# Designs tried in a protein design run: peptides against a protein of PDB entry 3OIQ. Part 158

Target 1, 212 residues: chain A of PDB entry 3OIQ
Amino acid sequence: KNRIFVSSSKDFEGYPSKAIVPVQFVALLTSIHLTETKCLLGFSNFERRGDQSQEDQYLIKLKFKDRGSERLARITISLLCQYFDIELPDLDSDSGASPTVILRDIHLERLCFSSCKALYVSKHGNYTLFLEDIKPLDLVSVISTISTKSTNSSKHSSSELISECDLNNSLVDIFNNLIEMNRDEKNRFKFVKLIHYDIELKKFVQDQQKVL

## One batch from the design tools (peptide; made by RFdiffusion4, then SolubleMPNN)

Design b1_p27_3_s1 (from b1_p27_3 with E6P S11K P12K E26K)
Fold by OpenDDE base, seed 1:
Structure b1_p27_3_s1 (fold): chain B 212 residues (1-212), chain A 27 residues (1-27)
Amino acid sequence: as target 1 above (212 residues)
Amino acid sequence: EYELDPETELKKGESAKEKLDEIIEKT
Protein backbone atom coordinates (compact mmCIF):
# COMPACT_ATOMS: atom_id res chain seq x y z
CA LYS B 1 0.00 0.00 0.00
CA ASN B 2 1.30 3.47 -0.83
CA ARG B 3 1.95 5.87 2.04
CA ILE B 4 -0.59 8.69 2.20
CA PHE B 5 0.44 12.23 3.08
CA VAL B 6 -1.92 13.69 5.67
CA SER B 7 -2.37 17.46 5.83
CA SER B 8 -5.12 17.35 8.48
CA SER B 9 -5.94 14.93 11.28
CA LYS B 10 -9.58 15.27 10.15
CA ASP B 11 -8.65 13.05 7.21
CA PHE B 12 -8.91 10.08 9.58
CA GLU B 13 -12.68 10.62 9.93
CA GLY B 14 -13.02 9.36 6.35
CA TYR B 15 -10.70 6.37 6.82
CA PRO B 16 -11.94 2.74 6.76
CA SER B 17 -13.37 1.19 9.95
CA LYS B 18 -11.11 -1.82 9.43
CA ALA B 19 -7.77 -1.02 7.84
CA ILE B 20 -4.05 -0.63 8.14
CA VAL B 21 -3.02 2.50 6.24
CA PRO B 22 0.54 3.84 6.13
CA VAL B 23 0.47 7.62 6.56
CA GLN B 24 2.92 10.50 6.81
CA PHE B 25 2.50 14.00 8.16
CA VAL B 26 4.55 16.96 9.34
CA ALA B 27 3.64 18.67 12.60
CA LEU B 28 4.99 20.22 15.77
CA LEU B 29 5.59 18.00 18.76
CA THR B 30 3.21 19.24 21.47
CA SER B 31 3.16 16.46 24.07
CA ILE B 32 5.15 13.53 25.41
CA HIS B 33 3.52 10.90 27.60
CA LEU B 34 5.84 8.15 28.81
CA THR B 35 4.79 5.95 31.71
CA GLU B 36 5.51 2.41 32.82
CA THR B 37 2.82 1.05 30.50
CA LYS B 38 2.38 3.54 27.65
CA CYS B 39 4.25 5.84 25.32
CA LEU B 40 2.33 8.51 23.42
CA LEU B 41 3.30 11.58 21.43
CA GLY B 42 1.05 14.53 20.69
CA PHE B 43 1.54 16.54 17.51
CA SER B 44 -0.25 19.46 15.92
CA ASN B 45 -0.30 21.58 12.80
CA PHE B 46 -2.54 24.01 14.72
CA GLU B 47 -5.31 23.84 12.13
CA ARG B 48 -8.28 25.92 13.27
CA ARG B 49 -11.21 23.70 14.21
CA GLY B 50 -13.75 26.15 15.55
CA ASP B 51 -13.67 26.07 19.34
CA GLN B 52 -11.59 22.88 19.48
CA SER B 53 -8.12 22.98 20.95
CA GLN B 54 -5.28 23.45 18.51
CA GLU B 55 -2.71 21.36 20.42
CA ASP B 56 -2.41 17.55 20.33
CA GLN B 57 -4.36 17.10 17.06
CA TYR B 58 -2.41 13.91 16.32
CA LEU B 59 -2.06 11.26 19.01
CA ILE B 60 0.71 8.84 18.09
CA LYS B 61 1.29 5.62 20.00
CA LEU B 62 4.63 3.89 20.28
CA LYS B 63 4.62 0.12 20.72
CA PHE B 64 5.06 -0.63 24.40
CA LYS B 65 4.27 -4.32 24.94
CA ASP B 66 7.59 -6.00 25.68
CA ARG B 67 11.06 -5.10 26.95
CA GLY B 68 12.36 -4.57 23.42
CA SER B 69 9.57 -2.21 22.33
CA GLU B 70 9.70 -0.35 25.65
CA ARG B 71 13.43 0.16 25.26
CA LEU B 72 12.98 1.39 21.70
CA ALA B 73 10.25 3.81 22.82
CA ARG B 74 12.39 5.21 25.64
CA ILE B 75 15.38 5.62 23.33
CA THR B 76 13.15 7.36 20.76
CA ILE B 77 11.89 9.82 23.38
CA SER B 78 15.41 10.42 24.67
CA LEU B 79 16.77 11.12 21.18
CA LEU B 80 13.88 13.47 20.33
CA CYS B 81 14.35 15.38 23.57
CA GLN B 82 18.10 15.61 22.99
CA TYR B 83 17.53 16.89 19.45
CA PHE B 84 15.03 19.56 20.54
CA ASP B 85 16.87 20.50 23.75
CA ILE B 86 13.94 19.29 25.86
CA GLU B 87 14.97 18.69 29.45
CA LEU B 88 13.82 15.32 30.68
CA PRO B 89 13.59 14.63 34.39
CA ASP B 90 16.66 12.66 35.46
CA LEU B 91 16.14 9.10 34.27
CA ASP B 92 18.74 8.00 36.84
CA SER B 93 16.39 7.75 39.81
CA ASP B 94 17.96 4.90 41.87
CA SER B 95 14.45 3.56 42.35
CA GLY B 96 14.26 0.85 39.63
CA ALA B 97 10.97 2.40 38.44
CA SER B 98 11.23 3.94 34.98
CA PRO B 99 10.56 7.67 35.40
CA THR B 100 7.25 9.00 34.19
CA VAL B 101 7.53 11.79 31.64
CA ILE B 102 4.49 13.94 31.04
CA LEU B 103 5.20 17.05 28.98
CA ARG B 104 2.43 19.23 27.56
CA ASP B 105 2.32 22.38 25.46
CA ILE B 106 5.90 21.89 24.22
CA HIS B 107 5.18 24.32 21.35
CA LEU B 108 4.92 27.21 23.84
CA GLU B 109 8.66 26.99 24.48
CA ARG B 110 10.05 25.18 21.43
CA LEU B 111 9.03 24.68 17.81
CA CYS B 112 9.72 20.96 17.42
CA PHE B 113 9.03 20.31 13.73
CA SER B 114 8.79 16.59 13.01
CA SER B 115 8.17 14.50 9.92
CA CYS B 116 6.26 11.43 11.11
CA LYS B 117 5.51 8.12 9.45
CA ALA B 118 2.73 6.19 11.13
CA LEU B 119 0.29 3.35 10.63
CA TYR B 120 -3.39 4.11 10.88
CA VAL B 121 -4.79 0.93 12.42
CA SER B 122 -8.53 0.38 12.77
CA LYS B 123 -10.42 -2.83 13.61
CA HIS B 124 -13.90 -1.72 14.68
CA GLY B 125 -14.19 1.93 13.61
CA ASN B 126 -11.89 3.21 16.31
CA TYR B 127 -8.28 3.76 15.37
CA THR B 128 -4.75 4.22 16.66
CA LEU B 129 -1.83 5.84 14.90
CA PHE B 130 1.30 3.79 15.55
CA LEU B 131 4.66 5.45 15.05
CA GLU B 132 6.82 3.85 12.37
CA ASP B 133 9.43 6.55 11.92
CA ILE B 134 10.13 10.08 13.08
CA LYS B 135 12.51 12.63 11.64
CA PRO B 136 13.06 15.80 13.64
CA LEU B 137 13.41 18.86 11.42
CA ASP B 138 15.80 21.69 12.12
CA LEU B 139 14.03 25.06 12.38
CA VAL B 140 16.69 26.84 10.30
CA SER B 141 16.20 24.23 7.59
CA VAL B 142 12.40 24.67 7.79
CA ILE B 143 12.72 28.45 7.48
CA SER B 144 15.15 28.10 4.58
CA THR B 145 12.86 25.61 2.82
CA ILE B 146 9.82 27.90 3.10
CA SER B 147 11.81 30.98 2.04
CA THR B 148 13.41 29.44 -1.07
CA LYS B 149 10.52 27.40 -2.53
CA SER B 150 8.09 30.23 -3.27
CA THR B 151 9.41 30.07 -6.90
CA ASN B 152 10.46 26.52 -7.85
CA SER B 153 7.87 24.91 -10.09
CA SER B 154 7.97 21.20 -10.90
CA LYS B 155 11.24 19.44 -10.37
CA HIS B 156 9.88 15.92 -10.16
CA SER B 157 12.35 14.17 -7.95
CA SER B 158 10.83 10.81 -8.89
CA SER B 159 12.05 8.80 -5.89
CA GLU B 160 9.84 9.69 -2.90
CA LEU B 161 6.12 8.84 -3.18
CA ILE B 162 5.29 11.94 -1.13
CA SER B 163 5.46 15.20 -2.99
CA GLU B 164 7.99 17.64 -1.63
CA CYS B 165 5.19 20.15 -2.29
CA ASP B 166 2.90 18.55 0.32
CA LEU B 167 5.60 18.78 2.98
CA ASN B 168 6.37 22.41 2.14
CA ASN B 169 2.71 23.42 2.02
CA SER B 170 2.17 21.85 5.43
CA LEU B 171 5.20 23.69 6.85
CA VAL B 172 3.83 26.99 5.51
CA ASP B 173 0.40 26.20 6.94
CA ILE B 174 1.91 25.50 10.37
CA PHE B 175 3.73 28.82 10.38
CA ASN B 176 0.64 30.68 9.21
CA ASN B 177 -1.37 29.06 12.00
CA LEU B 178 1.31 30.03 14.53
CA ILE B 179 1.26 33.63 13.24
CA GLU B 180 -2.50 33.73 13.73
CA MET B 181 -2.10 32.32 17.25
CA ASN B 182 0.61 34.88 17.98
CA ARG B 183 -1.75 37.70 16.87
CA ASP B 184 -4.52 36.42 19.14
CA GLU B 185 -4.18 38.06 22.55
CA LYS B 186 -6.09 35.15 24.13
CA ASN B 187 -3.71 32.56 22.73
CA ARG B 188 -0.86 31.46 24.99
CA PHE B 189 1.48 30.96 22.04
CA LYS B 190 3.86 33.85 21.42
CA PHE B 191 6.98 33.68 19.27
CA VAL B 192 8.87 35.98 21.67
CA LYS B 193 8.38 33.42 24.47
CA LEU B 194 10.16 30.65 22.56
CA ILE B 195 13.48 29.75 24.19
CA HIS B 196 15.13 29.66 20.77
CA TYR B 197 13.62 32.94 19.53
CA ASP B 198 16.42 34.58 17.59
CA ILE B 199 16.96 37.24 14.94
CA GLU B 200 16.47 34.73 12.11
CA LEU B 201 13.11 33.52 13.38
CA LYS B 202 12.10 37.11 14.12
CA LYS B 203 12.89 38.21 10.56
CA PHE B 204 11.13 35.21 9.07
CA VAL B 205 7.99 35.81 11.14
CA GLN B 206 8.01 39.50 10.21
CA ASP B 207 8.31 38.66 6.53
CA GLN B 208 5.55 36.02 6.67
CA GLN B 209 3.28 38.44 8.50
CA LYS B 210 3.46 40.77 5.46
CA VAL B 211 2.09 38.03 3.20
CA LEU B 212 -0.80 37.25 5.56
CA GLU A 1 0.51 -7.51 15.00
CA TYR A 2 -1.01 -4.21 16.15
CA GLU A 3 -3.25 -4.42 19.17
CA LEU A 4 -5.73 -1.64 19.78
CA ASP A 5 -6.12 -0.54 23.37
CA PRO A 6 -9.51 0.92 24.38
CA GLU A 7 -7.71 3.40 26.61
CA THR A 8 -5.68 4.87 23.73
CA GLU A 9 -7.82 4.27 20.64
CA LEU A 10 -9.71 7.18 19.10
CA LYS A 11 -13.25 7.23 17.84
CA LYS A 12 -13.88 8.91 14.51
CA GLY A 13 -14.25 12.62 15.19
CA GLU A 14 -12.90 12.30 18.75
CA SER A 15 -10.45 14.94 19.89
CA ALA A 16 -6.98 13.51 20.23
CA LYS A 17 -6.27 16.13 22.90
CA GLU A 18 -9.31 15.15 24.95
CA LYS A 19 -8.24 11.53 24.71
CA LEU A 20 -4.74 12.43 25.85
CA ASP A 21 -6.20 14.45 28.73
CA GLU A 22 -8.25 11.41 29.80
CA ILE A 23 -5.16 9.18 29.61
CA ILE A 24 -3.13 11.61 31.71
CA GLU A 25 -5.90 11.92 34.31
CA LYS A 26 -5.90 8.13 34.70
CA THR A 27 -2.13 7.96 35.10
Scores: peptide ipSAE 0.661, ipTM 0.955, DockQ to the pose 0.872
Fold by OpenDDE base, seed 2:
Structure b1_p27_3_s1 (fold): chain B 212 residues (1-212), chain A 27 residues (1-27)
Amino acid sequence: as target 1 above (212 residues)
Amino acid sequence: EYELDPETELKKGESAKEKLDEIIEKT
């Protein structure tokens, strides 16, 4: 079955009440929830949805059923946090309880662009998105990709790759949504409050604001 | 097999954030 590119989490409203659908999307990591029994990731493209919150639009579940899957989930979280320079609360508490990690609103401090592959699984109208694969995206590479109008559709006809057009459109949409949030005085998101806010990001945002 | 969990499953049109808030409040 071909993997479906998802540009909005509203797309799932039209999905079958009993299905397994492989999907892919690009979004910002907004939350991490790791407990003794569950591992969840929140993502968002910050699509405007009336008065609803713009964070955590995608809730992605990691398999967490046995010691092997738990270990894989914990390693995945650790590697993501290392890649994005996310400070985890000190896991070194000598108390033999597995450390609980609850991080929210990650996008207020760091832009954590991620390309996700997931399985949409539904049985009775309700659904869960299970993580299959995650690729963190470097912000410099994201900025470069948007700035270079790469019209070169290399026809690599592999049914498993995100189309360069779909990826680029989603990245542009995310930045446009962030620019709108930054302009809103009621919104907590501000580019200047990002820990990694540098001259390159500043210039890119200023140039993108002129096109909107 | 992928098992759905009532604590983490979403209804169509349900806010994923609201669901996450409910999960956090119960933990």
Scores: peptide ipSAE 0.660, ipTM 0.955, DockQ to the pose 0.866
Fold by OpenDDE base, seed 3:
Structure b1_p27_3_s1 (fold): chain B 212 residues (1-212), chain A 27 residues (1-27)
Amino acid sequence: as target 1 above (212 residues)
Amino acid sequence: EYELDPETELKKGESAKEKLDEIIEKT
């Protein structure tokens, strides 16, 4: 089955009540929930949804049914946090209690762009998104990709059926949504409060703000 | 097989954030 690119988590409202659909989206990592029994990731593109919160618009479940799946989940969390410079408690602590990790509002400190592959699974109208794959995206690479789309179609014919256009449109939409949040005095998100706020990001945001 | 869990499954139109808040409150 072809993987469907998802630009909005509202797309799932139109999905079948009984299906397994492979999906892909790009979003910011907003939450990590790891307990002894569950592993969940929150993501958002910060799409405006009336009175609904803009955080955690995608709730992604990692398989957590046996020691093998639990280990894979913990390794996945560790590798993501290492890539994004997110400090975790030592997950390998010799204390026989599996460490609990609850992180919220990650986007307030770090822009953690992620390309996610998931399975939409529904049986009775309700659904769960199960993580299949995750690729962290480098912020410099995201900025360069948005900035260069005015000129060169780089012929990377990767046979992945997902249009490079869909990915890039979603990245632009995320930045536009963040710019709107940054302009809102009531919104907690501010670019200047990001730990990694540098001259390059500052310039990019300033240039994008002139077009919006 | 993928099993749905009533504690983590979403209804159509349900806020994923609200669901996550409910899960965290029960943790």
Scores: peptide ipSAE 0.661, ipTM 0.955, DockQ to the pose 0.858
Fold by OpenDDE base, seed 4:
Structure b1_p27_3_s1 (fold): chain B 212 residues (1-212), chain A 27 residues (1-27)
Amino acid sequence: as target 1 above (212 residues)
Amino acid sequence: EYELDPETELKKGESAKEKLDEIIEKT
């Protein structure tokens, strides 16, 4: 079955009540929940949903059933956090107590763009998104991709029918949503509060703000 | 292979954030 690109987590409302559907989306990492029994990641594209919170619009579950899957989950979290310069406690502590990590509102300090592959698994109308793959995206690369208006449909014959356009549109939408949040005085999100806020990001945001 | 867990499964139209908040509160 072809992987479906998801632009909104609302798309899942229309999905089958009993299915396994491979999906892909791009979003910002907003939360990490790692305990002794569970590993969850929150992501958001910050799509405006009335008065609903814009954080954690995608709840992604990692398999966490045995020592092997737990180890894989912990390694995945460690590698993501290393990539995004998120400080975590040592997850490998032999101290018998698995460290609990609960991070929320990651987007307030760091823009952690991620391309996620997941399985939508539903039964009796309820669903879970299981992580299959995650690729952290470099912010400079994201900015460059948006700025260049990729009219270069390089038919990269990636057998994944995910249009370069779908990815780019979602990245643009995320930035537009962040710009709206940044303009809202009531919103906690501010670009200038990002730890990695640099001249390049500043310029990009300023240029995008003129178009919106 | 993929088992749904009532603690982490979402209903149609359920807020994923609200679900995460509930999970965190119970942790």
Scores: peptide ipSAE 0.661, ipTM 0.955, DockQ to the pose 0.882

Design b1_p27_3_s2 (from b1_p27_3, 7 letters changed)
Fold by OpenDDE base, seed 2:
Structure b1_p27_3_s2 (fold): chain B 212 residues (1-212), chain A 27 residues (1-27)
Amino acid sequence: as target 1 above (212 residues)
Amino acid sequence: DYELDEETALKKGESAKKKLDEIIKKT
């Protein structure tokens, strides 16, 4: 069964009420919720959805059923936070309590681009997305990928059935949505408030703003 | 509340079932 690329979390409203569908999307990491009983990752492409919060448009569950899956979830969170330079709140290791991590609005401080593979699992009309794989994307690599594809497709024949075009279109759409949010005075998102806001990102945003 | 966000993330899929059922049958 081929993996389906998903450009919008609204696509799931059209999905079967009882199915298992392998999906892939690219989005920004917006939240991390790790407790004693569950692990969730929130992602968004910041599509305009009326007056609803634009965060957590993709809510992804990690398996958290036994000590082995819990350990894997904690390692996954630690590696993601290390990759994106996300400061985890100092888990004072001296309280024998399992580390609880609740981070929200991550996109206000860091652009954490992530390519996610997940299982859409529906039952009785409700669905859950289960994480299968996550690839963090480097922001410099994202910017370079968007900037260079205004000129000539070098066909790298990687037999991954997901078009390199779908990934790039989604990355462009995310940046366009962020530019719109940055222009909105009511929106909390501002590029200049990102911890990693540099001259390269500034130039890229300025150049992308001329195309919109 | 993140639990409310978890419940709201449990969306109902009704209308476009046919188009995806065709994709699922081909996969």
Scores: peptide ipSAE 0.011, ipTM 0.345, DockQ to the pose 0.134
Fold by OpenDDE base, seed 4:
Structure b1_p27_3_s2 (fold): chain B 212 residues (1-212), chain A 27 residues (1-27)
Amino acid sequence: as target 1 above (212 residues)
Amino acid sequence: DYELDEETALKKGESAKKKLDEIIKKT
């Protein structure tokens, strides 16, 4: 069964009420919710959904049922946070209390682009997305990928059925949504408030703003 | 404070069985 690329979390409204479907999407990490009993990652592409929060459009569950799965979830979070330079409390405290981590609005400080593979699991009309794999994406690589799409329609990288077009379109859509949020005076998101806001990102945003 | 409760992690999918079956059949 081929993995389905998902461009919008609204696509799941059209999904079967009883299925297991491998999916993939690209989005920004918006939240981390780690407690003693659960681990959730929130992602968003900031698609406009009326008055609904643009955060956590993709809620991804990590398996958290036993010490082995809990450890894997904690390692996954630690590695993601290390990659994105997100400060976490020490998750490895030998004190038998599992550290609680609740981070929200991550996108206000850092653009954490992530390619996620998940299982859509539905039963009785409800669904859950379970994390299968996550790849953090470097912002420079994201910017370069968007910028080069204008010139290179001709390199067949064989074997992942997810077209480079779908990934690139989703990345463009995310940036366009962020640009709109940045232009809105009522929106808390501002590129200049990102900890990693640099000359390259500034230039890229300025160039994209001329096309929108 | 929107607590990411376990219920918020369960999204309701409406039965649009036909479109995904076509995608799954084409893949």
Scores: peptide ipSAE 0.010, ipTM 0.347, DockQ to the pose 0.150
Fold by OpenDDE base, seed 3:
Structure b1_p27_3_s2 (fold): chain B 212 residues (1-212), chain A 27 residues (1-27)
Amino acid sequence: as target 1 above (212 residues)
Amino acid sequence: DYELDEETALKKGESAKKKLDEIIKKT
């Protein structure tokens, strides 16, 4: 299916007031909001937006209208948290109450890179992004992809090349934004505070900082 | 300072807008 790759959530300000547009983006998971009535995922590329919070630049809604869609949303959250090693609060399994999960600032502890497919749905000038698919990305694979594609532009079809270039550019932009946040003494984000901060990530950040 | 020259930023925006218009015409 032809999807638009979105590099900035500001692009949606120029989108039609009445449309259904399949989109794709890559961003960091920043928040999870699961209640009895809704499920939302927040994502960000940490693009500078003046004095506004850089979190939840992409607010993605999961379908949550019936027991089947609710179950799918809960399974999606569980699988994402398992993949990223996000500890969910122990939901007392014995209370017949639907579990409530509210996580914020996930990027301060874990870099949760995610490739998202969504539907942009607008009506009357308002829009909603509905999740269609999510692929968690391994950080080692992200680092390797950024490090290796500086040299090997020579063997894919023109349509696949555009999508891969757009993905890589967005991953680089995210890291550049994180490096700027790490340099800012007022910013809460620091690479050294990530739970998964290792020698590979340290070396990668140091090498990227020399190019910036 | 990678000043993304305003022209390169505009060309990226125009390319994204063209891709959007092509998809909207197909939907």
Scores: peptide ipSAE 0.010, ipTM 0.366, DockQ to the pose 0.024
Fold by OpenDDE base, seed 5:
Structure b1_p27_3_s2 (fold): chain B 212 residues (1-212), chain A 27 residues (1-27)
Amino acid sequence: as target 1 above (212 residues)
Amino acid sequence: DYELDEETALKKGESAKKKLDEIIKKT
């Protein structure tokens, strides 16, 4: 089955009530929920949805049913946090308890762009997204990709039917939504509050604001 | 004082970037 690119989490409202569909999306990491019994990742593109929270628009489950899947989930979280420079609470090594990690509002401090592959699994009108793969995206690379009109289809192996255009459009939409949030005085998101706010990001935001 | 916040934010971000670049150059 071909993987479907998803531009909005609203697309799932039109999906079959009983299906298994491989999907892919790009979004910002907004939350991490690791407990003794579950692992969840929240993502958002910050699409406006009335007065609803714009966080966790994509709630992704990691398999967490046996020691092998639990270990894989913990390694995945550790690697993501290492890549994005997210401080995990110290593993109190002395309490043989599995570490609990509950992080929210990650996007207020760090822009954690991620390309996610997931399985949409529906039953009786309810669905769950199961993580298959995750690729963290470097912010400098994201800015470069948006700023350079991608005339060069870099011939990275055409093995996945997902248009480079769909990825780029979604990245632009995310930045446009962040710019709108930054302009809103009621919104907690501000670019200047990002830990990694630099001259490059400032210039990019200023240049995008002239087009909006 | 949004300007003070922005200048302070930029100084922190650029300092972090320089420190990272120095680490990368030493490696």
Scores: peptide ipSAE 0.196, ipTM 0.746, DockQ to the pose 0.015

Design b1_p27_3_s3 (from b1_p27_3, 8 letters changed)
Fold by OpenDDE base, seed 4:
Parts: C-alpha cells; sequence; structure tokens
Structure b1_p27_3_s3 (fold): chain B 212 residues (1-212), chain A 27 residues (1-27)
C-alpha cells in the first residue's frame, strides 16, 4: 500500500473508523513524553484551529510493550535530542526507576523539523498514530529547500514516493504559521527566543515576511 | 498487531468533541 502524505492532522477526521493506513508528514517536534509505561512524541504544523492549543496536533506513539521496544524508544529519543541539541535530564539516575522525560513547548526554544512515517490505526472511530520511522531535518537544509523552490519547479528527484512538492509546501506552511505566531503579540513563540536564532534564520524570516 | 492507546484515542476524541461542541454553540 502506498504511504499517504498528510498535510494536516485534520485529514484523519475523514479516515476510516477501522483501518491501518501508512502515513507520512513533516512537522515540528513540540513535546516528548517518556515514562516507565509509554513514549509519546508531539508534533505540530501550527495550523490555526481556533482557540485550541496548536501543540501536539500529531501525537505519535512509540511501541513500548517490552524491554526491546522500550530500549528502542529510549535510543530514538536520545538520538533525536542529540541531533536537535536538546538537553535531556541525566538518564543515568542510579535509582532503578526508569528515567522520565517530559518536555513541552520544544518549538519555543528550538525548531525541530522532522519527517515522520507512521501507521494510522483506527478502531471504533478512535485512532492512534504509531511511529515507524523518523528523520530529523536540518534547519539550514529546510531554509535552503524553501528558498530554492521559488525558482526551480523542475527537478524531479524520483527517489521518494512523496512529491517533493508536498514536503516543500508543508515546510512553507509551517514557516508561514510560525511567522504569524511571531507577529501575534499574545503568542509565546518568537523567533528571537530560539536558542539557535542566527543571522541566516533572521534573514530568511525577514524575506518571508515580505511575501506574506 | 498495533493496539489502540485508549488515552491517546480519548484525547483525540475530546479534542474532536470540543470542536463539535464549539460548532454547536455557534449554531
Amino acid sequence: as target 1 above (212 residues)
Amino acid sequence: DYELDEETALKKGESAKEKFDKIVEKT
């Protein structure tokens, strides 16, 4: 079955009440919830949903049923945090309690762009997204990709089943949403408060703001 | 076999219900 690219988490409202659908999306990492019993990742594209929280629009579950799946989840979290330079509390507590990590509002400090492959699994109208694969995206590469799309509509990189256009459109939409959030005085999100806020990001935001 | 997470399903159901309730309050 072909993997479906998802541009909005609202798309799942139209999905079958009993199905298994492989999906892919791109979003910002917003939360990490690692406990003794579960591992959840929150992602968002910051689509406007009225007065609802724009965080965790994609709540992704990692399989966490046995020591093997738990170890894989912990390694996945560790690698993501290392890639995004997210400080984890010392997981080496000699206390035989499994380390708990609860991070929220990650997007307020770091733009953690991620390409996620997941399984949509539904039963009785309720659904869960299970992580299959995650690829962290470098912010410089994301900025470069968005900046170059304005000029070159013609390079078919034929290697991924997902239209390069869909990925790039979603990345643009995320940045546009972030720009709107940054302009809103009531919104906590500000580009200047990002730990990695640099001249390149500043210039990119300024250039995108002229188009919006 | 992927089992549904009831907590995850409930939170999504509650968010969908809150949207529905807000639509109903506007009508």
Scores: peptide ipSAE 0.013, ipTM 0.342, DockQ to the pose 0.177
Fold by OpenDDE base, seed 3:
Structure b1_p27_3_s3 (fold): chain B 212 residues (1-212), chain A 27 residues (1-27)
Amino acid sequence: as target 1 above (212 residues)
Amino acid sequence: DYELDEETALKKGESAKEKFDKIVEKT
């Protein structure tokens, strides 16, 4: 079965009540929830959903059933945090208990763009998204991709027919939503408060604001 | 195998087959 690109987490409201569907989306990392018994990643496109929090629109579960899956989840979190320069609380608990990590509102300090592959698994009208793969995206590469309106068919012969257009449209939509949040005085999100706010990001935001 | 148990359900979705078919056709 081909992997389905998901542009909105509302799409899952129309999905089968009993299915396994491979999906892919691009979103910002918003939360990390690692405990002794579970690992969850929150992502968002910041699509307007009325009065609901725009965070954790995509709640992704990592497998956490045995020591091997727990180790893989912890390594995945460590590698993501290292890539995005996210400080984890000191893991130096000399107590052989695995530390609890609860990070929220990550997007207020860092734009952590991620391409996620997941399994949509539904039963009895409920669903869970299980992580299959995650690719962190470099912000410079994201800005470049949006700015260049990709005329370059990159010759990566992988038979995953995700339209390069769907990826680009999703990235543009995320930036447009962030620009709207930045314009709202009541919204906590501000580009100038990002730790990595630089001249390139400033220029890109200013240029996008002229098109909106 | 990926199984959904009731205790680990993260979201509810009301299924409409026509909505799903339209999502699949757009991809």
Scores: peptide ipSAE 0.018, ipTM 0.345, DockQ to the pose 0.170
Fold by OpenDDE base, seed 2:
Structure b1_p27_3_s3 (fold): chain B 212 residues (1-212), chain A 27 residues (1-27)
Amino acid sequence: as target 1 above (212 residues)
Amino acid sequence: DYELDEETALKKGESAKEKFDKIVEKT
């Protein structure tokens, strides 16, 4: 079964009420919810959805059923947080309780671009996305990729049916949505409030704003 | 409370399935 690239979480409204579909998307990490009983990652492309919160448009579940899957989930969260320089609350509380991590609005401080492979699983009209794979994307690499729109279709016959064009278009759409949020005085998102806001990001945003 | 009757829910599901199958056949 071919993996489907998903550009919007609204695409799932058109999905069958009983299916198992491998999907892939790119989005910003917006939330982490790790408790004793569950692990969830929230992602968003910040697509406008009326008056609804633009956070957690993709709610991704990690397997958290046994001690092995729990350990894998915790390692996954730790590696993602290390990659994005996300401060986890000190896991070293000597209280023998498994550390609870609840982070929200991560995009207000850091742009955490992530390419996610997930399994869409629906039953009775409800669905769950299960994480299969996650690739964090470096912001400099994302900026470079968007800026270097050379139409070099290098015919690399990679058997991955996912067009590099779909990824690039989704990255552009995310930045355009962030630019719109940055222009909105009511929106909490501002590029200048990002911890990693630098001259490169500033220049890139200014150049993208001229094309919009 | 719009109780989507089960028949309307099924028809929406079938239309969604047909749209989905067309997407899957194109990918």
Scores: peptide ipSAE 0.005, ipTM 0.366, DockQ to the pose 0.032
Fold by OpenDDE base, seed 1:
Parts: C-alpha cells; sequence; structure tokens
Structure b1_p27_3_s3 (fold): chain B 212 residues (1-212), chain A 27 residues (1-27)
C-alpha cells in the first residue's frame, strides 16, 4: 500500500470516515505523554490555524495495551529523549510504579525534528494516528539540507521513501513558521531561548529571514 | 491545563471522499 506524505494535519479533515491509511509527515516534537495507561506523542509544523493552539497538531498514539507494547513504548520514548538530550524525570523510582513522563512545549527549549510514519485509522468520523516508525532528524543536517538545496537525487526507488522535495519543503515551511512566531512579541517561542542556540543556527535564521 | 487526553487524540473529520481522492492523486 502506498504511503501518503502529509504536509498539513488539516489534510485529515478530508480523509475517509472509515479507513486505514499509511501516512508520513515531518514535524517538531512538542509533547510527550507517558502514563500507566497511555503513551502519546505530540508534533507540530506550526501552521497557522486562526486562534487555535499551534502545538500538538499531530497527536500520535503508541500501542499501550499489554506488557510487550508498554515496554516498546517506554524504550521508544527513552531513545527519543536520549537523541534530543531531553531530560527525563528519574525513571529509576525504586517504587514499582510505572514511570510517568509528561513533557509539554518541548519546541520552546529544543527543535526536535522528526520524520514519522503512522497509520491513520478512522471509525465513525473520528480518527487516531498510530505510530509505525519514527526517525529523529539532526538539526545541523536539517540546516545543511535546506541551505544547500541538495539535489542529491539518490534514486532510492523504494516506493516507501519520502520524496526529498516533500521533506525539504516541509522543513522550510516549519522554519518559516518558527521565524513568524519569533517575530510575534506575543508568541512564547524565541530562537534565542533554545538551549542549543548557537552561531550556526543564528546565521541560518538570519539568512532565511532575508529570503522571507 | 490541557490534559493531553485520549479524546483530544480523536479528531472529528467530516470526510469528503473527493478531498481524499485529490490528496491521493497529488502523491
Amino acid sequence: as target 1 above (212 residues)
Amino acid sequence: DYELDEETALKKGESAKEKFDKIVEKT
């Protein structure tokens, strides 16, 4: 089954009320919600949606119904947090309580670019996105990819790979949206408040602002 | 406090099949 690239979470408003559709998108990680009974990841491209919150535009559910799926979810969260240098609250509570992780507004401190594969599953006009795969993207690699307009047409002829054009366009759109948020005095997002704000990111933002 | 609840994971989509067909044709 062909995987559909999704550039906007509004695209799901047009999706079938009863379907299972494999999808792929690129977005920033905005939230992590891990409890005893649930595991959710929030993502956003910060597309303007009127007065609606720009966080958690893509809410992704991990399977969390048995010890095996719970273990896989916890490992997934741990690996993502390790990759993005996200400090998890001490998971090593000697109390046999399942570790609870509730993180919000991750994008205010770290730009956690992620390529996600998910299943869109709809029933009775409601939908849920189930995580199939997640690839964290390195910020330096994202900046370099946008800056070089790298036409590295490596013809990876596998029908499941994201189009390089679709990836690059989505990454550019996210940065443009972040630049707009940074210019808005009412918006909490500021590039200078990122923990990893460096000379490279500063230069990239300044150069991108001249094109906008 | 917006609790990231399971209800917020369930977005209501008014599905027009025509909108989906246009998305699939663009891919």
Scores: peptide ipSAE 0.015, ipTM 0.327, DockQ to the pose 0.153

